Peptides against a protein of PDB entry 7UQJ. Designs and how they scored, part 150

Target 1, 160 residues: chain A of PDB entry 7UQJ
Amino acid sequence: PELYQNFNITPPRGVLFHGPPGTGKTLMARALAASCSSDERKITFFMRKGADILSKWVGEAERQLRLLFEEAKKHQPSIIFFDEIDGLAPVRSSKQEQIHASIVSTLLALMDGMDNRGQVIVIGATNRPDAVDPALRRPGRFDREFYFPLPDVKARFKIL

## One batch from the design tools (peptide; made by RFdiffusion4, then SolubleMPNN)

Design b2_p17_7_s2 (from b2_p17_7, 10 letters changed)
Fold by OpenDDE base, seed 4:
Structure b2_p17_7_s2 (fold): chain B 160 residues (1-160), chain C 160 residues (1-160), chain D 160 residues (1-160), chain A 17 residues (1-17)
Amino acid sequence: as target 1 above (160 residues)
Amino acid sequence: as target 1 above (160 residues)
Amino acid sequence: as target 1 above (160 residues)
Amino acid sequence: APPPQLYPPLEVEVKLP
């Protein structure tokens, strides 16, 4: 929060971490959370998996998302980390998942409804950025994308 | 490679990575895979999630495990990485998951059936080592355990 | 071990983990430490920060290094992890750090004095490999270097 | 009963030194 205020940077409402599995997306999200946490201002870190929200909360997923964003807003400054966000917000063009269209719509509305003045950052992690609804990747949502490359194989050979 | 030669350590058939979520267990598994890969000998890295094997392959999970181990054996040297292995092999004492007892038994048998001379390493990652069946944690299976602590906050400041 | 025997790799006395901060260098070192630990052979993991050795032990830093290496040798197999090793072993060409020349010399001598048969591995982590004395990067010392890439830098600039 | 929160909020009490 203060870091973003001091830089006159409009804090991203959402950051998409993308890259192959095990590139440290979740680790980075936690690292960012704690880098933004000071002794005076503890950041509350909320972690959810996209697939878990769908599988455990069939019919309640929208409510759980709303509650999550409300809780994050109450505990500002806060980070909401969605691991495997492609599991929560699949591309709208996928014929099979009409049931998810409402959930995606709710997530979009929740991200849009976050005031620019809010100290809530949403981080989505995905192994498949192309599987994430492009509507989530618009300005005011996941408008920032971070690629997590596989650590180059050449560098690993030198520990061998 | 050399590290383990000098230590006269019998290579674990299985390694359990445990620790809080986002401590880089998956990153480490990939890093180990690529650290063991040379330009002459590429290591084949197989990644599966415990929950995905159960959810996508209800009734075929045993066959999928067998195929995975056979494929890993055919493509030696290889690493099988199970992310969230507690989702695949929950503690047998959980009354609800009799259906998974056969899957756990199959995984145990597959790990036991790996010859000590095999170039197949199994890495299991879990956020809850106590939720993994203790039978998987016996010698000749996941006989090595790695704790991934939360990164200390002091180290995070140097990323800024 | 067998994987490493089959690759005919000469164990590094030292491994340099380099890359931008928070790329998981410390995490990797801890995970390697634990990967080398079996139920039969617990690896003792010694962690020190380069700057902490200099700042806390002005005038005793050489003695602390000697004690650390002796303790590691007594508790074989062991790993000595130096986080921020550039803080301990700055490039000799920096005019300001005559006081550190003896510490660097001591570390070099300690790494050279480790018999190839010793079960002590030294891992140095740095965010600035170019700030590490090149003498540490010679064969028989930190002869192996692992680059931990940033998740693509383009992504970081968008958060700023 | 609310389903068991899979991950308790890790109150990472980041004690900054």
Scores: peptide ipSAE 0.005, ipTM 0.330, DockQ to the pose 0.038
Fold by OpenDDE base, seed 2:
Structure b2_p17_7_s2 (fold): chain B 160 residues (1-160), chain C 160 residues (1-160), chain D 160 residues (1-160), chain A 17 residues (1-17)
Amino acid sequence: as target 1 above (160 residues)
Amino acid sequence: as target 1 above (160 residues)
Amino acid sequence: as target 1 above (160 residues)
Amino acid sequence: APPPQLYPPLEVEVKLP
């Protein structure tokens, strides 16, 4: 929240962290939460795994998402971090369209319903950005994307 | 391997990374692999999730572990990183004792069977060190433990 | 750069990340680079290993440092990350004083020659802050230090 | 179904000085 407010940038409603497994996406999200927190202004960090929301909450995933966003709003400024977000909102594969469509629709509605003044940032982490529904990658949702390359590969981290 | 050789420390056969989720355990393992890799001496990094070995290889988990250790030995110097190792070797809960006991026994045997001169390091990462079978935490196995605190505690990020 | 400009803080010319191997120093440096990058203002991240600058460029280390700083200046806002900076600027040990003294002197001159308005941040990472030449730890150089404790899980990362 | 163990909100008390 405050990092973006101080930059006079509209706080992105969502940020997508993508890159190979173990590139530090989760650690970065925590570090960002930490960096935006002060003694005077604590940021509450909410972490959920996408696959856990689906598997542990069969039929309640929508309710769990709503509760998560409500709790994040109550504890603002806050960050919601979805680890493995590709597990929560996979690209629509023909066989399970209804369950995935409802969860994606709920997440979209929750992200769109965040007031631009909301001190809630949503961070999604995935190993496969192409496995995330493109509807989530639109302006006003996960409109910022950060690539986390493997630390080992040569040269210029063009963190564009 | 070489990081430990340069310190004149017997390379631990196993290192347990434990800490809250997203503290950078996986990243650390990769960073260690990277740091020990040179242009002249590449370290091969093997990553497996504990839960994936159980869920994807129902009935073949022991064979997959053996193959992993053999491949790591062939590609030495190497690091085997088990992410979510608590999923691979949980503390004996009554309901699934037999399947877990066999996998734990196989992993123990594989770790004990590594010659101290082997250029293979095993890193286990868990969010719950108390959920890892204590037999794995004995000398000659995961005998070194690195806790990974949340970065989030009273870090004066004096990022002035 | 911009993170510091928007806070009306003089961008530190240098930040020292110190702590045990693998504590996520390199990751944090990348994290900071990413966090300071926007769609409107891309930060260029330059990574070099201290030991690689010495070992790969015997007799050209000074030239490589100059080229690195010039390239960072051309691509401002930018971050120069020195991994293993203790390998680049070790505390003066008697036997290798001349070669180390020249490289340290060059790095000092490059850091001192950065205009306070320069959108170039230098981050040094070391496992041994006491092995870094104290001349680098002076105001206007690596004047900010961040301790990366072993992520030993229960330890609150008091990143003081 | 047992309520999701809401991992307690990690209150990140980060003191920015």
Scores: peptide ipSAE 0.006, ipTM 0.368, DockQ to the pose 0.054; fails the geometry check
Fold by OpenDDE base, seed 3:
Structure b2_p17_7_s2 (fold): chain B 160 residues (1-160), chain C 160 residues (1-160), chain D 160 residues (1-160), chain A 17 residues (1-17)
Amino acid sequence: as target 1 above (160 residues)
Amino acid sequence: as target 1 above (160 residues)
Amino acid sequence: as target 1 above (160 residues)
Amino acid sequence: APPPQLYPPLEVEVKLP
């Protein structure tokens, strides 16, 4: 938080944690939530998996996103963590375009609709930053990106 | 960063990350450094272990701290991360008081000497906040504390 | 434990997390413990610092290691995380060879004695993989290594 | 007395929802 103040950096509405699986993106998001929780100020941490939003909330994904952002706003200061956000907001591939386009559009609108006074941070984690819709990576959205490099682990932690 | 802006919180010169070992304090500090690094503004991250400063730099700990802060100032914007700061600045216990008192005094002076215009943040990580000299936890020093709970902590991460 | 079973990966008896300090090794170990903990299966996470075992348990380090492995077996599925394992099992340097050799020998025996059916994973974290006794890095011990690079933060993490 | 178990086994109850 304060590092951004001193830099006169416009508050990222979203932070993209990108890097190979098991690089600690989810853990970092949890640690951010925990770190920002003081005895005086508890941060509410909301976690959703992008793939789960698509798979579990087929036809309600937009509504669930809206509810999530409303709850996050109600419980501010809060963090919304989208794990595997590439599953939620894939780069527009031809066959599933409409559903993804709608969900992405809703997420964009929700991120854009966060008034700069809101104490809600959105963190997206992905293993494939290039698979995230570029519209989400624009200023005022996931405009900050954190590369979680692989450990030069020749060990394929295929977190499949 | 931005969560703190909206809170009108005077930027802490120092942030204490406290919580059980391996709750991600060091990773958080690195992630904060990474997060605050834009293409335009690279944050320089300095990491020191408190115990290493005492053990490796016996008799030079003060000089090494001074050099560290000078380098951090030279490479601003920067983060100085003290891992295991309880090892560097333990609560004054009777038997090793003089060396600890000198190191703590130097660290206090260095933190106090950071002009509010400096783009240097000091992060201390500890597993034992109560083992950190209370003088370091005062306003203008490590005046912000972040609890890194165990993932197990019934800290209501109401993932609602 | 079970994540490895489902992948038909011979469960590493030990995993070495290596990389620069504060690359999230300890955090990753906890995240792995957390991620492998389901509502049905809680993973017990044991954490020990290598240096603490040597310094605090002088003369009892072997017994403490045995007790740790017994407790981990009793509370399986479990993770034993050795933070700073280079402090526990340094490459045999001349002056402290006997105590280190005994501790290393005990750790080797304990890792070798983990029947492949045990739901105990040992994670060693080090900043200096080359400072870890090569005997620990052999198959059936810490036979998987994970390099935790510095975040490719274009931020010059000058760990000076 | 066994030295006090410094850190109790962390049962990481990750309630995955």
Scores: peptide ipSAE 0.005, ipTM 0.354, DockQ to the pose 0.040

Design b2_p17_7_s2 (from b2_p17_7, 10 letters changed)
Fold by OpenDDE base, seed 5:
Structure b2_p17_7_s2 (fold): chain B 160 residues (1-160), chain C 160 residues (1-160), chain D 160 residues (1-160), chain A 17 residues (1-17)
Amino acid sequence: as target 1 above (160 residues)
Amino acid sequence: as target 1 above (160 residues)
Amino acid sequence: as target 1 above (160 residues)
Amino acid sequence: APPPQLYPPLEVEVKLP
């Protein structure tokens, strides 16, 4: 928070964490939520999985997304972390494509509707940034991307 | 390392990483694979997701698991990391229960068939250890469990 | 486990986790502690901060370090995790330099006094490996270093 | 399946240096 303010950086509305699986994207999101919380200012960390949005929220996914963003706004400063946001991607069935399109459209609308003044950061994590709908990666949405490289082999050798 | 050696601990064939989502289970598995690779001895890290085993491997899941274990044995020392191994758990449809039972039975057989001398470690990661089939948690399989706690708030104050 | 045994790797007495802040060093240490604990053999995880050693333990820091190592030895297998070990580094006051030198000398002596047979691993985490006393980075102490890379510079600049 | 329990807000106190 303060780190972002002092840099005159408009805090990203949405940040995409991308990189190979198990590069610590989810961990980093939690660590960021951690590092941004102080005794005086607790950050509320909300986490959802893309696959859960499709499978657990079948028929209610849009409503659950709206409720999530409302709750995040109510408990600001907050981080909404979408783990495996590419898990919103349909399996090749036309019915799943329609469900995906609807959920993505809802997420787009929710991200666009976030007032810049809201202390709500949305973090999406994916192993497949190419499988994330390009509409989610536009300015005002997930407009900042973080590549999580594999921990370099050189770092590994120093350990053993 | 020492912690395992001096304990006369038969290295687990299978290790279950469990804990809240984004506690670094997958990162730890990669970092372990990382930390165990040297210039002379590269650990081959295989990663699969439980959900991918069910969805991508529909009708071939058993064969793909067999191939994975064969490849891991061929490229030993190796780590097989099953991320979201609870993603093998059925959705309450009878058809998914049958697919689950078949895939789990295959995984059980593959873990039981690992020669104790094999330099193949299987790591399962889950956010829901209770959703992992108890048969996978028996001795000779995922007989060691590692709880990834949320980084305690007290620990986080300690990092900054 | 097997991976470490078959590599004939004398497990490090001391491991330095270094890398930029928020790269999951502390979480990795906790996850390692978790990942080394079994139902039969619980690893005792001790955590201290460099800054706490200086500030909370003013006048008792050396004694508290001795007690920590004794307790770790008593509860072996154990991990002693020093988070922000560079936080032992003085602020530019001559008095803090003396306190630092004394605490570091005590830590050096404690690490040197660890019998190689002790199932005590010391993990130091730092964001500033250059601020860690070179004496701590010598063989038999923090002789193994783990670099926690940033998610690629392109990623970090996009957070900011 | 029950909605994933919202993990209560981890009020994480973090002292930034």
Scores: peptide ipSAE 0.000, ipTM 0.379, DockQ to the pose 0.042; fails the geometry check

Design b2_p17_7_s3 (from b2_p17_7, 10 letters changed)
Fold by OpenDDE base, seed 4:
Structure b2_p17_7_s3 (fold): chain B 160 residues (1-160), chain C 160 residues (1-160), chain D 160 residues (1-160), chain A 17 residues (1-17)
Amino acid sequence: as target 1 above (160 residues)
Amino acid sequence: as target 1 above (160 residues)
Amino acid sequence: as target 1 above (160 residues)
Amino acid sequence: PAPPELYPPLEVEVKLP
């Protein structure tokens, strides 16, 4: 929060880490959590997987999201890291993923309900930014996107 | 620096990244450097390996450390990343590693000599935090420690 | 192996990841391990540091390499990742590093002894490809090289 | 547009030395 206040930047409520798998998105989220924690101010890092929220909590996913955001707010400064957020927040236009439309709506509402002054940062990691609902990628949500490139595509292709 | 000033957090002079090998400590340090750089404010990232400082510069290691910190100060905001800091700053109590006691002392002095207002962050990465001199892990030095767990095997796999 | 067989690409016995430190070489190696494993086919990932093989196993380094390759063969499909391979396989022409010539020769022999049909991939990461023995960079060894550029400062800025 | 290739979940057993 204050980080972004000093830059006169509206603090992103969310940061989308995207890029090919293994590019260190999860690692980055943890280290951002780490970099923001001090001896005086420990950041609470909440990690959830999109698929786990759906698979383990099919009827409780919305409640689990609410609880997660409440816990994050209670333990602020905090980071909520959604690994594989495309698994949690699929594109609403995909016919197969209508089952998750309520969960996406809940996540949107939770991100919108974060006060701009709140010390909760949401980080979403995805290998498929295009599979993430564009509504999450709007200002006040995941308004910052970070591409984790594969180390040189040519390097990967020669490895292939 | 401003990052931490924004949070009203005393900027850690040093951050110790520790965890199993290949947990991405180095990647994280770079990405923290990247995350702290803006269009307006480029962070200079200095990277050194502990073992390289010792092996290449056996008589110049202290001077190289001083030069590194001077360059970092000159190019602030900056990050000094020591990869394998256990190779540079071994535990003083180890009988075999007394040869490096002067280098550790120099590093300690350089970290202590950083003004709390300085725009230089030191990041040490190690696979063995217990092999790092405890004097480096004191307040005003590497006063923040970050465990890089093995990303859960499952998390690594969806990252591919 | 099958990954490369599927691409009709002669499976590299070895892949050299090179580039500035913390460009994600280690991360990519883990990522390749994790791209090549399926639900049906778990890849065993072996990680060693070049410097650790030399410093911890002075006199046993060759044996440790043999054991590593045997374990990798036993647990195939597998990846052997050598972090800082320049520390294990320095340029033979360097007067200071003649002590490691036998280790390099052992590594060469082990890489040559891998059947082209073997499901063991060796990944070497280095910040200094020119510090790696050119003999390792020949066909049938580290025959593929991958530059990990610093994510362009601009790419870092779009990450801001 | 071709369906995005689902990369299968990998289980990497990392044996740390």
Scores: peptide ipSAE 0.000, ipTM 0.215, DockQ to the pose 0.028; fails the geometry check
Fold by OpenDDE base, seed 3:
Formats: structure tokens, C-alpha cells, sequence
Structure b2_p17_7_s3 (fold): chain B 160 residues (1-160), chain C 160 residues (1-160), chain D 160 residues (1-160), chain A 17 residues (1-17)
């Protein structure tokens, strides 16, 4: 929140961190949370994994997402960090596609329903931005994208 | 590489990075690999996820682990990084417990079979060190543990 | 420590971490320190900021640098981390240029005077590698450089 | 459902220069 206030940037409703695994996406989200917290204003950091939303919240994922956003709003200023948000992407089964579509639709509605005056920022992290539903990447949702390159070690880490 | 040569420390066969999610464990492993590589000596960095070992390698996990260690030995100096190594922890089903026990037993044997002169280091990262099989945390395996605290600025980095 | 022993790489006297603010340079340095410590061998981590060297140590910066390197040598294995080492760069006043030149000259001499067998590593972090004195970037000093890229924010976070 | 582990705010004093 404080970073965005100081930058006179309309806080994105959502920021997509994308790049290879272990490029510090989650660390950056935490560092943003930290840098936005002062002695007067502590940021509440909520972390969820995309795969956990599908696997742990079977049958209640939409409700758990609503509760997460309500809790984040109650504890504002806050960051909701979705790690591996590509894990919300359907594994290619028709039944998983419907479950995914419902969860993504709920997430879209929650992001659209965030009052721009709310001190809640959503950060999604993915290794595969192309696997993220394009509807999540529209203006008013994850409308800002941040590529986390591999540290350009002059040593080409051929990650084979 | 260079820091550790001077320290006359017997290279751990494995290092366990543990701490809250997004404390930079994977970034650290990559940067260690990076810092260890020169124009003359490139470190090969192998990355695997614990969950992928269970889910993607169904019925071939032991073979894939052996191939990984053989490939790491062939491309030495190398780092094998197991992200979310706690994902090798059994999902509490009896059939998964047996598969887990076999995979962990294979990993133990591969770590025990590493010639101490080999330029292969294994790094495991977990958010739940207590969910990692105690057999992996014994001397000659993941015998060194590194806590990645939350960057609480007031938290005295007691690097204990 | 142990990764580096096996790699038979002459330890750099110094490593320059460069890249934009918040890219995890300081975190990386801390986690390198953590990764180098075992129950038997704790690495002593010394942290100083470049701006603090100029502002807090007015008139004694050279002495404080000498004491820092002596203390690091006494508590070896150790890491000296200079955060914001570009903060040693002169603000464009002739008097600050002379003070800077003296401090940089002292740092050069201390790095050159490190016996390559000493278990002391110097890490410098900067957001502006071009503002770092080229003499610090020569072989036997900060001869390894690690770029911590910004997440290539196609969105210009003008961190103004 | 395990309560969300509220990680305490990371007080990273990133002194932005």
C-alpha cells in the first residue's frame, strides 16, 4: 500500500509476477509487503497456493476465496498473494474445467468487486503466464505484469 | 564454490533450506549456483519439485531420481535442488506411504552413494522441516540446515 | 562453504551484487551467510551500508573499515556485506570526492591485503554498478558480478 | 481448514534511497 501511495500510481487491483521458478517472485511479494508496512501501518500478508485452492478447498473453493477477500478487507492494508496461480489452470479434464471456470469466475468477481479505495492488493505469481486465464489479465484485475528473469549470471545457467 | 573451498568444511552431501514460503530459498539455491559458476566452470543446476517426483513420476520416480543423480554426476560441478522436498512427505494413504518410503529410500541411497569427492551438492527446500523424513536429515545427507527467517528487520539475524 | 570447496575455484575476494532495489541482493547475501554456517562452523555476517560509511563514520571511515576487516578476520569464516556500496560513490562535491577516494582506496587496500587463504568474503550490493569505482571491479576485488534483474516490469514501476 | 497462517508483517526497512 505505502509503496503504491508514494508512487502516485493507481494501485493495480492485481499484479502478476511471472518468470522461471525461484526468481524471487514470492520474496518480492513479501518484500513489497514489508516495504509497505511502517510502525504505524502494518500490512497483513495473506498467502495461498493455486494448487491448494483446487486440492484443499474441494467443493468450497469459492467460499474460501470469498472469506479470504473478506479477511483481507477486514485486515487492510493487506496483500493477497496467490503463489502458483497457474495451478488454478485446469488440468485438461472437463470436470476440472468446470471447477476451474467457477473458481476463476469467483476470483474475477472478487477482484472486480474490490473498491479501488480499499487497501487490498492482489499479487499472483506464476511460472507460466500463458497458462493464466486471459480474463484474469484484463484491466482492473492482474493488469500489471512483472517478469522475473533469471538472474543474468554471465554464467548462462542453462536450466536444461 | 570459492567461499566453501577456503572454509575447509567437509562439503555436506545435502543442505536443507527451511523457513516460511517466499523467504528466498529457491532464489538462494539459484544464486549459490550462480556464484559458484565462472566462465571456466559452469555449475549445472538441476531443479525438481517434491510434488512432481510423486505426481509426474508415478511408477518411475526411483528411476528418474537415479537418472537425475547420474546426469548431475555427468555434468559436475552440479547442484540438485529439490524444491518443496516436504512434498515427498506421504500424503497419508497407505499406498502413498509405500511409494513415498520407496522414493525416500532411493534418495537416501543416492545421497549415501555420492562419493564425497563428487562435485554434486543436493539442496532441499521446505517450508515444513518437521514434515521432512528424519532419515533425510541425518549426517551424510541433509546434515546442514539453514533457516530462512522472514525478513523481520527488527529480527536480529541471529545467524545461529 | 562446502559447495565452494569441491569446485576448486579460487574464492573471489569480492562479489558485486547489482540490480534494482528490492531484487533480493541483501537477502541473497544473508542467505549465503546462512548457507555457509553449520553447527560446527558459524559464519559471522558483518553488514554495513555504503551511506553509513560516509555519514556515520565521518573522519574515521578508513579506521572503521580496517577494524571491520580485522574483526571479520578474527571471526572467520566471515562475510562482509556492503549494502548500497554505490553510496560510497561521491555525491558530486569536490570534498566528498576526496573523502570517497580515500575510503575506496582503503577498501581496495583491504581487499588486496586479504590473504587468499583467509575465510573472509566481501559482498557489495548496488543498484548502480556504473557508480561503483572501476578499481573495485578489477580481478582480486569485486571480480564477480551478479545481476539481479528487475522483474522486467513491462509496467514501468516508476519507483520515483 | 487450518487457520491462515498470518505471517507477521515483514518489517523490511527497505530504505529506498
Amino acid sequence: as target 1 above (160 residues)
Amino acid sequence: as target 1 above (160 residues)
Amino acid sequence: as target 1 above (160 residues)
Amino acid sequence: PAPPELYPPLEVEVKLP
Scores: peptide ipSAE 0.000, ipTM 0.365, DockQ to the pose 0.035
Fold by OpenDDE base, seed 1:
Structure b2_p17_7_s3 (fold): chain B 160 residues (1-160), chain C 160 residues (1-160), chain D 160 residues (1-160), chain A 17 residues (1-17)
Amino acid sequence: as target 1 above (160 residues)
Amino acid sequence: as target 1 above (160 residues)
Amino acid sequence: as target 1 above (160 residues)
Amino acid sequence: PAPPELYPPLEVEVKLP
């Protein structure tokens, strides 16, 4: 809590968790959400998977993103966790350009539309940071990036 | 490996990790793989994602599953981890029936074809155990199911 | 960052991660450290193992703890992660009483000597919270404790 | 088919156990 206050770190609107699969990105995002929820102030944790937004919400993905951000704003303080965000916002240069371009554009606009005073944090998790549109990795969006290393074989020997 | 031997527990052929997203299923599978890897005996950890097997291996998914099991058998002791196995083996009654039927049949045959003497463990992870074909959840396949509970609120307050 | 600010949560000086082996305590600590380090503000992550402090620093463990806390204070913002802290700070009633008493006393004094304005977080991880000296678990020290559950016993019975 | 219900906000009382 106060570590960030004491660090005078402006809260990121968006945080990108990246690292190899199974490095605990989703677990961390969950852990962060609950650690901030007191008995008096519960954080509402919204979880979406990038590929699910594309596959389940074909043609409605933009609307569903808008509704998600509106719901998160209504239930402040809140965390929106996008697991596998590279599935939602692939680099625009990938051959599936047009459908992804609109979804990426919507997500960009939603992140830009968050007032700095909002109690909504967006966490994106990916195994492929380079597969995420660089426009999402700019200041005011996913401006903080966190590498989750593979637990070193030496570290694993100590977990078990 | 030795943990199973020391407990006189016959190693399951298949283990289903189920529970809410971000409960550490993938992390646990990786941690297990690393814990069982000594300096002398490294466990080979094969990771596949169910949806990736369908999307990336269109028309070759069966062959790729066979190759995966053969490779795992060659690199014993090994773990095959299927993340989001509900994406690989959806219930046969789902509207995408035919393509999934052959892949499920192949996975069933591969799991049935593992001799009890093989040092190959298959771990499936899902957020939707009811979306996994019940045929995969039978003895000799994913006959062991593990619920990963949501971690309880009292713990989280103190991480952050 | 802001999530903690917005929650008006006083920063713990010390956080105790406890739970069975392989529950991701060390991974979580590393992920937290990485997750607080931006490109502009890197958190310095100091990792020590409780047993290593005793075994490698025989007769100098107190001095090494002091140096560690001084180094962490010099490299603020910082995290000191004690893996297997029960090895460093066993309950005073354990047969190795005298040597541990001085080390525990030093760690207590170092944690008490951290001003509330310091950008140093101490994380202790243990599989045996009851083996940690209760004096370390008091307010202003490891006043926050996190249980990392086993994936349900039903789950473990099927991994094993 | 109704758009899959927005997973209710997992008010994940994300209990960390």
Scores: peptide ipSAE 0.008, ipTM 0.371, DockQ to the pose 0.060; fails the geometry check

Design b2_p17_7_s3 (from b2_p17_7, 10 letters changed)
Fold by OpenDDE base, seed 5:
Structure b2_p17_7_s3 (fold): chain B 160 residues (1-160), chain C 160 residues (1-160), chain D 160 residues (1-160), chain A 17 residues (1-17)
Amino acid sequence: as target 1 above (160 residues)
Amino acid sequence: as target 1 above (160 residues)
Amino acid sequence: as target 1 above (160 residues)
Amino acid sequence: PAPPELYPPLEVEVKLP
């Protein structure tokens, strides 16, 4: 949160962590939350999986997203981490269009409705950035992308 | 692989990585695969998600598991990593019993049928070890469990 | 950088990430770099391995360190990540003393010569914090240390 | 009933020192 204010950087409303599975995107998100907290300023870290929001909350997914963003706003400074965000907001494929379109539209509206002054950071993690709806990757949403490369295998043989 | 032989430790047929989401279970599995690979002995790393095996392979999930274990046996030394293994083999709940029971029974049979001489390690990762069928957590299957603690938050504030 | 100014915390000139191999030290450093970058202010992430600085740059290691710090200063805000810093700055062992002492002295001088106003963070990663020259672990250098715990150690000896 | 979330959304009250 504060790192962005002092650099006169518009705090990203959303950051997309992308890269091969097991590159530690989720670990990093937790790690960032942990590094940005203080004894005086605890960052509340909210984590959801994209597939869980779809499967556990059939018909309530939109409500659960709204509640999540409200709770994150209430517990500022906060991080919302969506693991496997491609599971929540896949690129529009014709056969699943209605439920996904509604969840995507809700997430878009929630990200657009975040005041730039809010201490809420949204982190999306995906193994497939191209499977994420391009509308989520626009400025003011997940406008920053971070590639998590595979830990270079050559590197480890020299460590052990 | 070789570390187990030298300690006269029966190589675990299966290892359960459990802990909060984003503790690096998947990263560790890839890390272990990369660290155990040599320039001469590449470990083949197979990764599947439990939910993907159920959702992508409706009616073929058992066949896909068999093929995965055969391919892993063919490419020894190998690691099979099941991410979110609780999604593949949940505790028997009445409403999903038949499909899950068949997949679980197949996975159990495949793990039991791994000769102790095979250089195939199965790693299951879960955020919910208690949601994994207890039959998978028995000796000769996922008989070893690893807790992935949250990276201690106190450490990170000394960085920033 | 800025988080430290607002909390009246002297920005660490250096942070030591220590812990077993594959605990995500390198991953954490990359993602810290990533999280601090904006579309407008890209953090330049410099990564070097301690052993590579010694082995690839025989007789030029000091010059390469100076150039690295100059380039990092030129591309502020920047992160210099030394992976396996114990390979660069081992505790003085008699047979390698001169080359290592010179590289260590150069690194010490470069870290001491970083003005507290510079937006350069140095992250050292090691599997063996006790193998790092104690002079590097003093205030104004790698004055902050982070332990990356193994996901439950009992587990690794049983897996490997 | 879905098994209890062993790890509820950790409000990681990340205490920074």
Scores: peptide ipSAE 0.000, ipTM 0.366, DockQ to the pose 0.060; fails the geometry check

